# Designs tried in a protein design run: peptides against a protein of PDB entry 3T6J. Part 93

Target 1, 375 residues: chain A of PDB entry 3T6J
Amino acid sequence: PIVESYIGFIESYRDPFGSRGEFEGFVAVVNKAMSAKFERLVASAEQLLKELPWPPTFEKDKFLTPDFTSLDVLTFAGSGIPAGINIPNYDDLRQTEGFKNVSLGNVLAVAYATQREKLTFLEEDDKDLYILWKGPSFDVQVGLHELLGHGSGKLFVQDEKGAFNFDQETVINPETGEQIQSWYRSGETWDSKFSTIASSYEECRAESVGLYLCLHPQVLEIFGFEGADAEDVIYVNWLNMVRAGLLALEFYTPEAFNWRQAHMQARFVILRVLLEAGEGLVTITPTTGSDGRPDARVRLDRSKIRSVGKPALERFLRRLQVLKSTGDVAGGRALYEGYATVTDAPPECFLTLRDTVLLRKESRKLIVQPNTRLE
Target 2, 372 residues: chain A of PDB entry 3T6J as posed
Amino acid sequence: PIVESYIGFIESYRDPFGSRGEFEGFVAVVNKAMSAKFERLVASAEQLLKELPWPPTFEKDKFLTPDFTSLDVLTFAGSGIPAGINIPNYDDLRQTEGFKNVSLGNVLAVAYREKLTFLEEDDKDLYILWKGPSFDVQVGLHALLGHGSGKLFVQDEKGAFNFDQETVINPETGEQIQSWYRSGETWDSKFSTIASSYEECRAESVGLYLCLHPQVLEIFGFEGADAEDVIYVNWLNMVRAGLLALEFYTPEAFNWRQAHMQARFVILRVLLEAGEGLVTITPTTGSDGRPDARVRLDRSKIRSVGKPALERFLRRLQVLKSTGDVAGGRALYEGYATVTDAPPECFLTLRDTVLLRKESRKLIVQPNTRLE

## One batch from the design tools (peptide; made by RFdiffusion4, then SolubleMPNN)

Design b2_p14_3_s2 (from b2_p14_3, 7 letters changed)
Fold by OpenDDE base, seed 2:
Structure b2_p14_3_s2 (fold): chain B 375 residues (1-375), chain A 14 residues (1-14)
Amino acid sequence: as target 1 above (375 residues)
Amino acid sequence: ELLPPVPLSDSFPP
């Protein structure tokens, strides 16, 4: 087997300031089959980037192909096991040496190994399908998220010499119809400009890319899905996202008006976008469980994913990218915080739903890490 | 200019 490992102060998600890395380490084995799928995805990346809902002028001039590997974790030392990793987390090294994307495939399988009877917030008709395809759909999502999500988009920059990396006279902002009015100056970064929303905003963009591009037949083909299976994978991927948006409420602290998890905030935002699309695409219905206590059901109309969901996501995703590219912090913050706001306003009553989410929260799952040996 | 990818921190358990 091919073994990969890393160790050190790597991820800063547990730092309230997003600065200090937590000591972490893992040993994993390459999943060759899944890695091959990611390799095919990488091979198609340049073409798939053209499918993203922004002008080529807002996309990177040249796609720098990263490594992408699926790993089955043998051992992981840390506060939590991620589903995906991009390393190194040092900007200078990423720029000069490149980067590697990693999917921790078996972590996803374990994380989503929910017993049918304990699977919350889904319609009964969706549960079996969800259980069947959650893993495969997430593989698709992670691949798209990392490679074409985080790996897409251009920042408009004026360098220290005053030169622009875009043609100021010809590049048009697709949202405003005007020339580019803002950009990143020398020394400005995504994080420095967007600060408190930067992480979640970027995750939201990446997740949205995943949902958007998973609709493309070529993507599903790369992952080995065709026909009805492909459609089921798409459906479950979208269903998982909207469900995740509801579950995300667990990570919102009403008293502080703050989110405690960037990805979950992102997923809530996506849920809000898809709810806003209306037309019966997504419905969250408060119910009463068999125990007589509050419950809820999320319904996603499969037939409206392409007709209603895709256009809504397209518009939103384009806005995210345009605001990111132009360094429009005010616009970006207004957009993102607007969707990230949690109130108890009808019809959704998200704060009330949060109580339901907390009430129905599953017990903490345990991960048993295997031992391997050669005989 | 392309920003470096941000790790997917969908950690289990959260």
Scores: peptide ipSAE 0.022, ipTM 0.643, DockQ to the pose 0.065
Fold by OpenDDE base, seed 4:
Structure b2_p14_3_s2 (fold): chain B 375 residues (1-375), chain A 14 residues (1-14)
Amino acid sequence: as target 1 above (375 residues)
Amino acid sequence: ELLPPVPLSDSFPP
């Protein structure tokens, strides 16, 4: 078997400023069968990057082909076990040496294990589809998230010698219609500029890329889905995201007006974007459970994903990228924190919904080290 | 220039 491992100060999620890495490590075995799907995704990555909703001038000039593997993790030492990883988290190393994407397949498998009777916040008619396609849809999402999410976009930079990595005269900001007015100076990084919102903002961008690109038939084909199955995978992927946005409220602390989990904050932001799109795309309805206590239902109108959801996500995702590329911290913070705000304002009444989410909260899942042997 | 990627996770505590 092919064994992979890594160790070091890698992820900065526990740093409020997104700069200091936590010491972690893993040992895993390559799943060749699932890795083959990700390899096909890598082979199409350069073309799929062109489908993202920003001009080529905001994309990396030259595509650097990364590795992508599915891993069955044996041991993961850290504060949390991810479903997917893109490393290293250093710009200089990524530019010179490249990067690697991994999906932790058996972690995903654990996440897929859901009992129908315990599945919260979904309509009964959606539960069977959700259970059936949650795993496959999440495989798609993780692949897109890591490879084409984190692996996409260009930062406009002026180097120490004063040279720009873009043509100041010809590159136009698609949001303003004007020339580029801000960029990263020598020594400035994503984390140093965007600081407290950097991690969550980037996760939101990556998740949005996943939702956006999963609509592309080529992506579904790469993962082996066609026809009605492909549409179901798309639907469940989007449904999972909007449900996750509701579940995310667990990780908001009203007293401190802060989020405790970057990915969940990102998912809430996406929910807010899709709710803002209106037109009945997403509906959250407070209900009463069989136990007589508060409950809720999330509904996603499948027929409006492409007509309403995609355009809304397109505009939002483009804004995220443009603000990121130009190093516009003020604009980026205003945009992101605006969508990340949690109030009890109608019609959603998110703080009230949070109480419902907490009431329906399941016990924290425990991932234990598996045993494996050669057979 | 690409920004450093971050992994997908549901498990990070506050």
Scores: peptide ipSAE 0.027, ipTM 0.669, DockQ to the pose 0.066; fails the geometry check
Fold by OpenDDE base, seed 5:
Structure b2_p14_3_s2 (fold): chain B 375 residues (1-375), chain A 14 residues (1-14)
Amino acid sequence: as target 1 above (375 residues)
Amino acid sequence: ELLPPVPLSDSFPP
């Protein structure tokens, strides 16, 4: 087997300022079959980037082809095991030496292994399908999220010499119909400008790219799905996202009006976007569990994913990208924080739903390191 | 120099 490892100060999520890395490391084995799928995805990336809902002027001028590998983790030392990683995290190295995307394929399978009877917030009719396709849909989502999510979009920059990386006279903001009026100046970064919302905002963009592009037949073909299977993978991927948006409420602290997990905040935002789309696309129904206590069910109408969901997500995703590209922090914050706000306003009554989510919270699953041996 | 991509890792809560 091909063994990969990394060790060092890698991720900075535990740093309040997002700068100091936590010491971590892993040893993993390359999943050749899944890596081959990601390689095909990489090979198609430049073409797939054109499917994103912004004009080419808002996309990177050149696609720098990264490595993308699926890894089965044997051992991991750190505070948390991610599903996907972009490394290195050093900006200077990413620009000069490139970067690698990895999917930790067996992490999701372990972390979300749930017995059918314990699977929360889904309709009974969806549970079997969800269990069947959760894993494969995760592979699709993570691949798209990392490669075409985080890997997409152009930042408009004026360098230290005053030169722009875009044509100020010809590039038009698709949201306003006007010329570009804001950009990043020398020394400004995504994190420095968008600050407290930067991480979650970017995760939301990446997740949205995943949902949006998973609708593309070529993507499903790359991952080996066609026909009814492809449609089921799409459905479960979207269903998982809206469910995750509900589950996300666990990570909201009402007293502090803040989120404790960037990805979950992002997923809640997506849920809000899809709820706003209306037309019966997503429905969250408070119910009573078998124990007589509050419960809830999330329903996604698969027949409305393309007709209602895709357009809503398209508009939202384009706005995210345009605001990101132009460095419009005020607009970006207004948009994102608006969707990230948790109130008890009807009809959703999210604070009440949060109580339900907490009530139905499952115990943290244990991830145990496997032993490998030659048989 | 272009702004670097945002360093990110995708994770789900256990």
Scores: peptide ipSAE 0.021, ipTM 0.637, DockQ to the pose 0.071
Fold by OpenDDE base, seed 3:
Structure b2_p14_3_s2 (fold): chain B 375 residues (1-375), chain A 14 residues (1-14)
Amino acid sequence: as target 1 above (375 residues)
Amino acid sequence: ELLPPVPLSDSFPP
């Protein structure tokens, strides 16, 4: 329909255990032009899923084609306005009725309406490019994140009758080289097993899928980018992610050793992964601002995205998926919390950087609910 | 099969 809406207890981000939903609602209008790009992505989704760095045995046996639309939000009620949505969150409904993906286009436009002089933590040489391509690159990221991120991967399950949805004798764990040794039992869900890290872990997986697949020429072509433009979109998408990882520190509470925003925690984890890759791929440099107070710059070497970044992300993303599929909570928690730990250890000194991030924090953006009119 | 779909929140976190 031209007008879309939903309402109810939908997202569980505010529940520490990821179970209890927050009441949300929105009304939005379809943007036909942008929706056409997402439909092309949907048409290629089944093929693109094969490009993800895990064996077919860890992917869904059958892809259910979802709807994907870009929406201009008229009204949104909730604790936060998302950039994209994948619903429903209920497994039974996803299997029987399918799912929908949406990009909240006008929300994205507002989010990235940043003045050049106020754009923090980027090199001057990157600012104009970032401003030019942050919107288009994020459209790509949101599409991949929702459709191929949240829409990918298989959970190994033993049902109430004792039947498995995988062949125990032939399926091999690509990380261990052994047969599958753990799975979800009847009544166990992703949220129930992974609990406190479930939301952020899944967001990290979805974001990683976006970064990984945006390197594929077909993806950029779908969104209308080729040649130098495609490379710039890729660069800005990755640059935005590493910058977001630094910005994420705002949402960490050192005193409680916890994160207050699942997506930001996820982005910090990705930053840590890419920093660990080394070889000059990502550099965070403390600086002094024009006001004489602490500042910082994030640099991403574009020439090393494919040679250094992609392999690092591939390995990490595969590990995320394998641990998710097998319900290995201990392994998953160890991996994820390891990268999500914030200390002041050198060379990064993240707690010190957090102080810089807080110092340079912009005022929280507000969205005013729009109206429509005939012209 | 189980998947945990969640929205991407970038613009206005709580």
Scores: peptide ipSAE 0.025, ipTM 0.661, DockQ to the pose 0.067; fails the geometry check

Design b2_p14_3_s3 (from b2_p14_3, 7 letters changed)
Fold by OpenDDE base, seed 3:
Structure b2_p14_3_s3 (fold): chain B 375 residues (1-375), chain A 14 residues (1-14)
Amino acid sequence: as target 1 above (375 residues)
Amino acid sequence: ELREPVPLSDSFLP
């Protein structure tokens, strides 16, 4: 099998300003069988990019075919093991040379192993379905998140010579109906401009792309799901996201008014967006557990995903992209921090729910160094 | 063109 590895200062999650990389590395082997699905996704990527809810002028001018591989990790050195990776994290290299996507398959497999009796915050009727489809749905989500999430969108740039990578006279901001009024200047980057919210904001955009595009029949077909199975995968993917938004409260520190995990903050934001959509799409109900202590249930109305959820996510995702493309930090921060705010305001009472989440918290799963064998 | 790819990490993973 093919062995893949990387090592160095790669991810900046540990830097509050999103600039300094954490030293990490991994060694992994290619899973050829699982990689085949991602190869099919890559083959459809150019067409699927057109399905995203922004004008072509806000998408990259030229599609560069990326590599996408499923990996079984032998060792990973770092503060956390990702489910998927999109590299490099350099804008110029991604534009000129392309990028690589990986799914850490055996890491995902560990995450999928949940005992029914320990599964929190779901209705009983959803638990079996969730257990059955969590893995497959997450494969879909990771693929979309990396390839079409992180791999999508254009940043408007004025280079050191004063040239623009967009036509100032013809490109229109779809949110304002006006010409583009802001962009990235020479020396400015996504991280330098959006700073403290950059990582979480981008993760939120990528997660939203996953939820949005998983509704597309072609995506489900690529992953081998049809009919009722496809609908169940969609349902469980969305259900997992709203549940994750609740679980995310563990990683909020009220005393410091900050988030300790960028991805979990992103998932909470998405939950807030879908709650705001209303119409019974998402419901979080405080309950009492069998032990007599506080509990909660998350309900997602399957019949409202397309009619209520998709339009809400479409509007939100478009706003995320437009603000990102134009380098509108003020607008982007206002939007994102608004949804990322955690208070105890009714009806949700998120700070109270956080106490419930902490009460029901399970021990963190551990991954040990795996072995390989020849057969 | 500027882009900002970041990996998908799950905080509940090891």
Scores: peptide ipSAE 0.027, ipTM 0.677, DockQ to the pose 0.080; fails the geometry check
Fold by OpenDDE base, seed 1:
Structure b2_p14_3_s3 (fold): chain B 375 residues (1-375), chain A 14 residues (1-14)
Amino acid sequence: as target 1 above (375 residues)
Amino acid sequence: ELREPVPLSDSFLP
């Protein structure tokens, strides 16, 4: 088998300042079958990038084709096991050594272990479908998230010599209709400028790219889904995201007005965007469980994903990218923190829902390292 | 160009 590994100070999510990396390492085996799907996705990456809702001037001038592999983890040492990885995270190394994307396939498979009876916050009619397509939809989402999410977009930069990587006279901000008025100066980075929202904001952008592009028939075809199956995968992917947005409330600390998990904050933001779209696209209904205690149901109208959801997400995603590209921290923070705000305002009453989420919280899953043998 | 490749967290799992 083909073995892959990495080790070092890689992820900074546990650092409140997003600067210090946590020591992490894994050993994994390549899943050739799933890797082939990601290879096809990579082959279509340049075309799919053009489907993203921003002008080509806001996309990278040249797409550096990364490697993408599905991995079955044999050993993982760290505080958490991601579903997907895009490395390296160091800007200097990214520029010199290239990129690699990986999907941790057997980590995603843990989702299959969820028993129907324990699946929270879904309508009964959706549970079987959700269980059936959760895995496949995750594969799609992870692939898009890593490759075309994190792998997309251009930062406007003025180098130390005063040269711009964009034409100041001709590039137009699609949101304002004006010329570009802000950019990254020499020495400024995404993290340094956007600071406390940088990680979550970027995850939100990547997740949004996943939802947006999963609607593209070519994407589903790459993963082997057509017809009704493709539509079900799309539905479950979106359903999972809005459900995740609700589950995200677990990671919000009301007393400190902060989020403890960047990805979950991102998913909450997406939920808020889709709720704002209205028209019955997403509905969260407080209910009473069979135990007589508070519960909730998330409903997503699949018939409105394309008509209502996609346009809402398109606008939001474009705004995320434009603000990111231009280094507009004030605008970016205003936008993102606005959607990331958790209050008890009706009709959603998110703080009340948070209590429900905490009440229905499942026991922490034990991730068991597998045994393997050569035959 | 500046890029921010980061992983999808295990929090994505239900």
Scores: peptide ipSAE 0.028, ipTM 0.696, DockQ to the pose 0.108; fails the geometry check
Fold by OpenDDE base, seed 5:
Structure b2_p14_3_s3 (fold): chain B 375 residues (1-375), chain A 14 residues (1-14)
Amino acid sequence: as target 1 above (375 residues)
Amino acid sequence: ELREPVPLSDSFLP
C-alpha cells in the first residue's frame, strides 16, 4: 500500500482570526480506485475552471496541475477530522512546491452511514434516494470543493516593488463595470484581511463551486455517472447542502451571535442564498414528529435546480470571488454576514428552527481507529 | 511572490 502522512501546524479553524495553526497529523493509505477518479478530474481541471462564473482576469494566470488522492485514514490527531484537505496553507510553499488535494474517503463513509429511521428533516420520498446517493455525491462535492473551489480564483496583488499582477487599465470588475479599485498589498493575506470571516467565507466559496460545477455533464461523467444516475447525484448533492444548511443551526450560538464551525456557517449561508432565490426551489416546513414534538422538512424542487438555483448561485458565487479578488473586506463582510445572520424573522424563523434542530440532534458518531496487520 | 487563495480543509462532520 501507498502510505501518506502529514504533521504540523496546518489548519487555523480554532483561531477566530484564522491565523494561528493547530497542531495536527495523520497517517493514511491511498485508495487507488477512488484516486483514479480524482486524477481524471485533475486532468479536466483547466477546462472546468473556465466554467466558473467570473472573467478569466479573475482566474489564475497559469494553471498549476495539483495532485489529488483519496485516502483511507489509519490515524488522525487533531480537534476535528476533515472530509477533504487542501494543503499547504502557507503562501510561500504553495507557490514554490504547489499544493495537494486529498479526500479522506473512510471519513466520508462514516458521515453517510445513517439509518433511514434516523435521517432527519427530509421528505419520506427523498430518504431512499438520499441514502443511496449521499456517498457518491459526497465524492463529487469534495473533489470539486478542494480542487476547483479552493484551487480557483486570483487575488489581485501589488507587490513590494509596486508592480501589479493585473492590468489596472483593462481589467473590469464585472459587478460594478468599473476598473479595479482595491487589491492586496505586500504582506497582506486572505486571512489577515478578512480575519474573522476568512475561513467560513472561503469554505462557502468552495462549497458553492461544488454545487455549481456538479451541474456540468463532464464532471458527472468523470465520476462515472450517466443518465438518470447523474441527475440523481446532482439532486442529492444539492439536497444534502440545503439540509446541511438547516443542520448548521446547531453550531450557532445566539447569545454570542457567533458560529462555532466554519463549514456549517458556510452551508447555512448557501441555504439562505437558495431560499432567497424563491420560486419554490427550497422549502423548509415546520412539522410535528411522531412523538408530538417539533420537527421540520426540507424540500428541494429538482426541476428548479438549473432554472432557479444555478442562476442564484452563479450571482452569489461571482460576488464572493470578486470581493475576494479585490480584497474588498467591507463589501465581503457585508455580503457574507448578511447571509450568516440568524434571526427569528418570518417566514423562516431560524431561531425557532434551531430549537427544532437541537431537539432532533443525532448522537455524535464515534470514529474508531482501524487496525492493520501483515498477513 | 504573488498571493494565492488560501486552501482549507473541509468536513461534513461536526
Scores: peptide ipSAE 0.027, ipTM 0.663, DockQ to the pose 0.064; fails the geometry check
Fold by OpenDDE base, seed 2:
Structure b2_p14_3_s3 (fold): chain B 375 residues (1-375), chain A 14 residues (1-14)
Amino acid sequence: as target 1 above (375 residues)
Amino acid sequence: ELREPVPLSDSFLP
C-alpha cells in the first residue's frame, strides 16, 4: 500500500486568532479507488473554477494542478480528525508551489453510519434518502470543499516592492462597482487580518463552494451520478447542510457569545443565508416529539434549490470572496458575524432551538483507530 | 496571490 503521513504545527482552529498551529500528525493508506474520482475532479478543476460566482480577476491567475488523494487513516494525533485536508495552509506556498488535497475516507465512513431511529430533525420521508445518499453526497461535498473551496480565490497583494498582483486600473469590485480599494500588504495574511473569524469564514466559503458547485452536472458525472440519483445526491447534500446548521447550535456558547467549532459555525451561517432567502426554501419547525418533549423538523424544498437557494448562495459566496480578496476585514466581519449571531429573535428563535438541539443530542461518535493486516 | 484553506470536519469528530 501507499502510505502517506504528515506531522507538525499545522491547523490553527484552536487558536483564537487563527494563526498558531496545533501539533498534529497522521499516518494513512491511499485508497486508490476513491482517489480516482478525485483525480477526475482535479482534471476538471480549472474549468469548474470558472463556474464560481466571481470575476476571473478574483480567481488565481495560474492554475496549479494539485494532488487529491483519498486516505484511510491508520492513526491520527490531534484534537480532532478532519474529513478533508488542504495543505499547506500558507497562501504564498499555495500560489507558488501548489497544494495537496486529502480526503480522509474512513473518517467519512464513520459519519455514514447513521441509525435511522436516531436521525433527528428530518422529515420521515427524507430519512431514507438521507441515509442512502449521505455518504455519496459527503464525498462530493468534501471534494468540492477542499479542491475548489479552499483551492479557489485570489488575494490581492501589494508586495514589499510596491507591485500589485492585479491591475488597479481595470479590476472592478463586483459588489461596489468601483476599483479595488484595499488589499494585503507585504507580511499580511488571511489569518493575520481576519483573525478571530478567519478559520470559520474560510470554512464557510469552502462549504458554500461545495453546495454551489454540486449543482453542476459535470460534478455529479465525475462522481458517477446521473439522472434521479444525481438529483437525490444534490438534495441530500443541501439537506445535510441545513440540518448541520441547526445541529451547529450545540457548539455555540450563549454565555460567552462564542462558537467552539469553526465548521459548525460556518454551517450555521449557511443555514442563516438560506433561511434569509425565504420563499419556503428552508423551514425549521418546532414540534413535539413522540416522547412529549420539544423537537424540530428541518424541511428543504427540493424544487427551490436551484431557483431560490442557488441565487442566494451565489450572492453570499461572491461577497465572501470579494471581501476576502480585498482584505476588507471590517466588511467581512460585519457580514460574517451578522450571520453568525445567535439570538432568540423570531421567527427562528435560535436560542430556543438550541435547547431542543441539546435535548435531542445524540451520543458523540468515536473513531477507533484501525489496524491493518496482510491478506 | 495568497490563499488560506482549512480542513473539513463534522460534528461527529472526536
Scores: peptide ipSAE 0.025, ipTM 0.665, DockQ to the pose 0.073; fails the geometry check

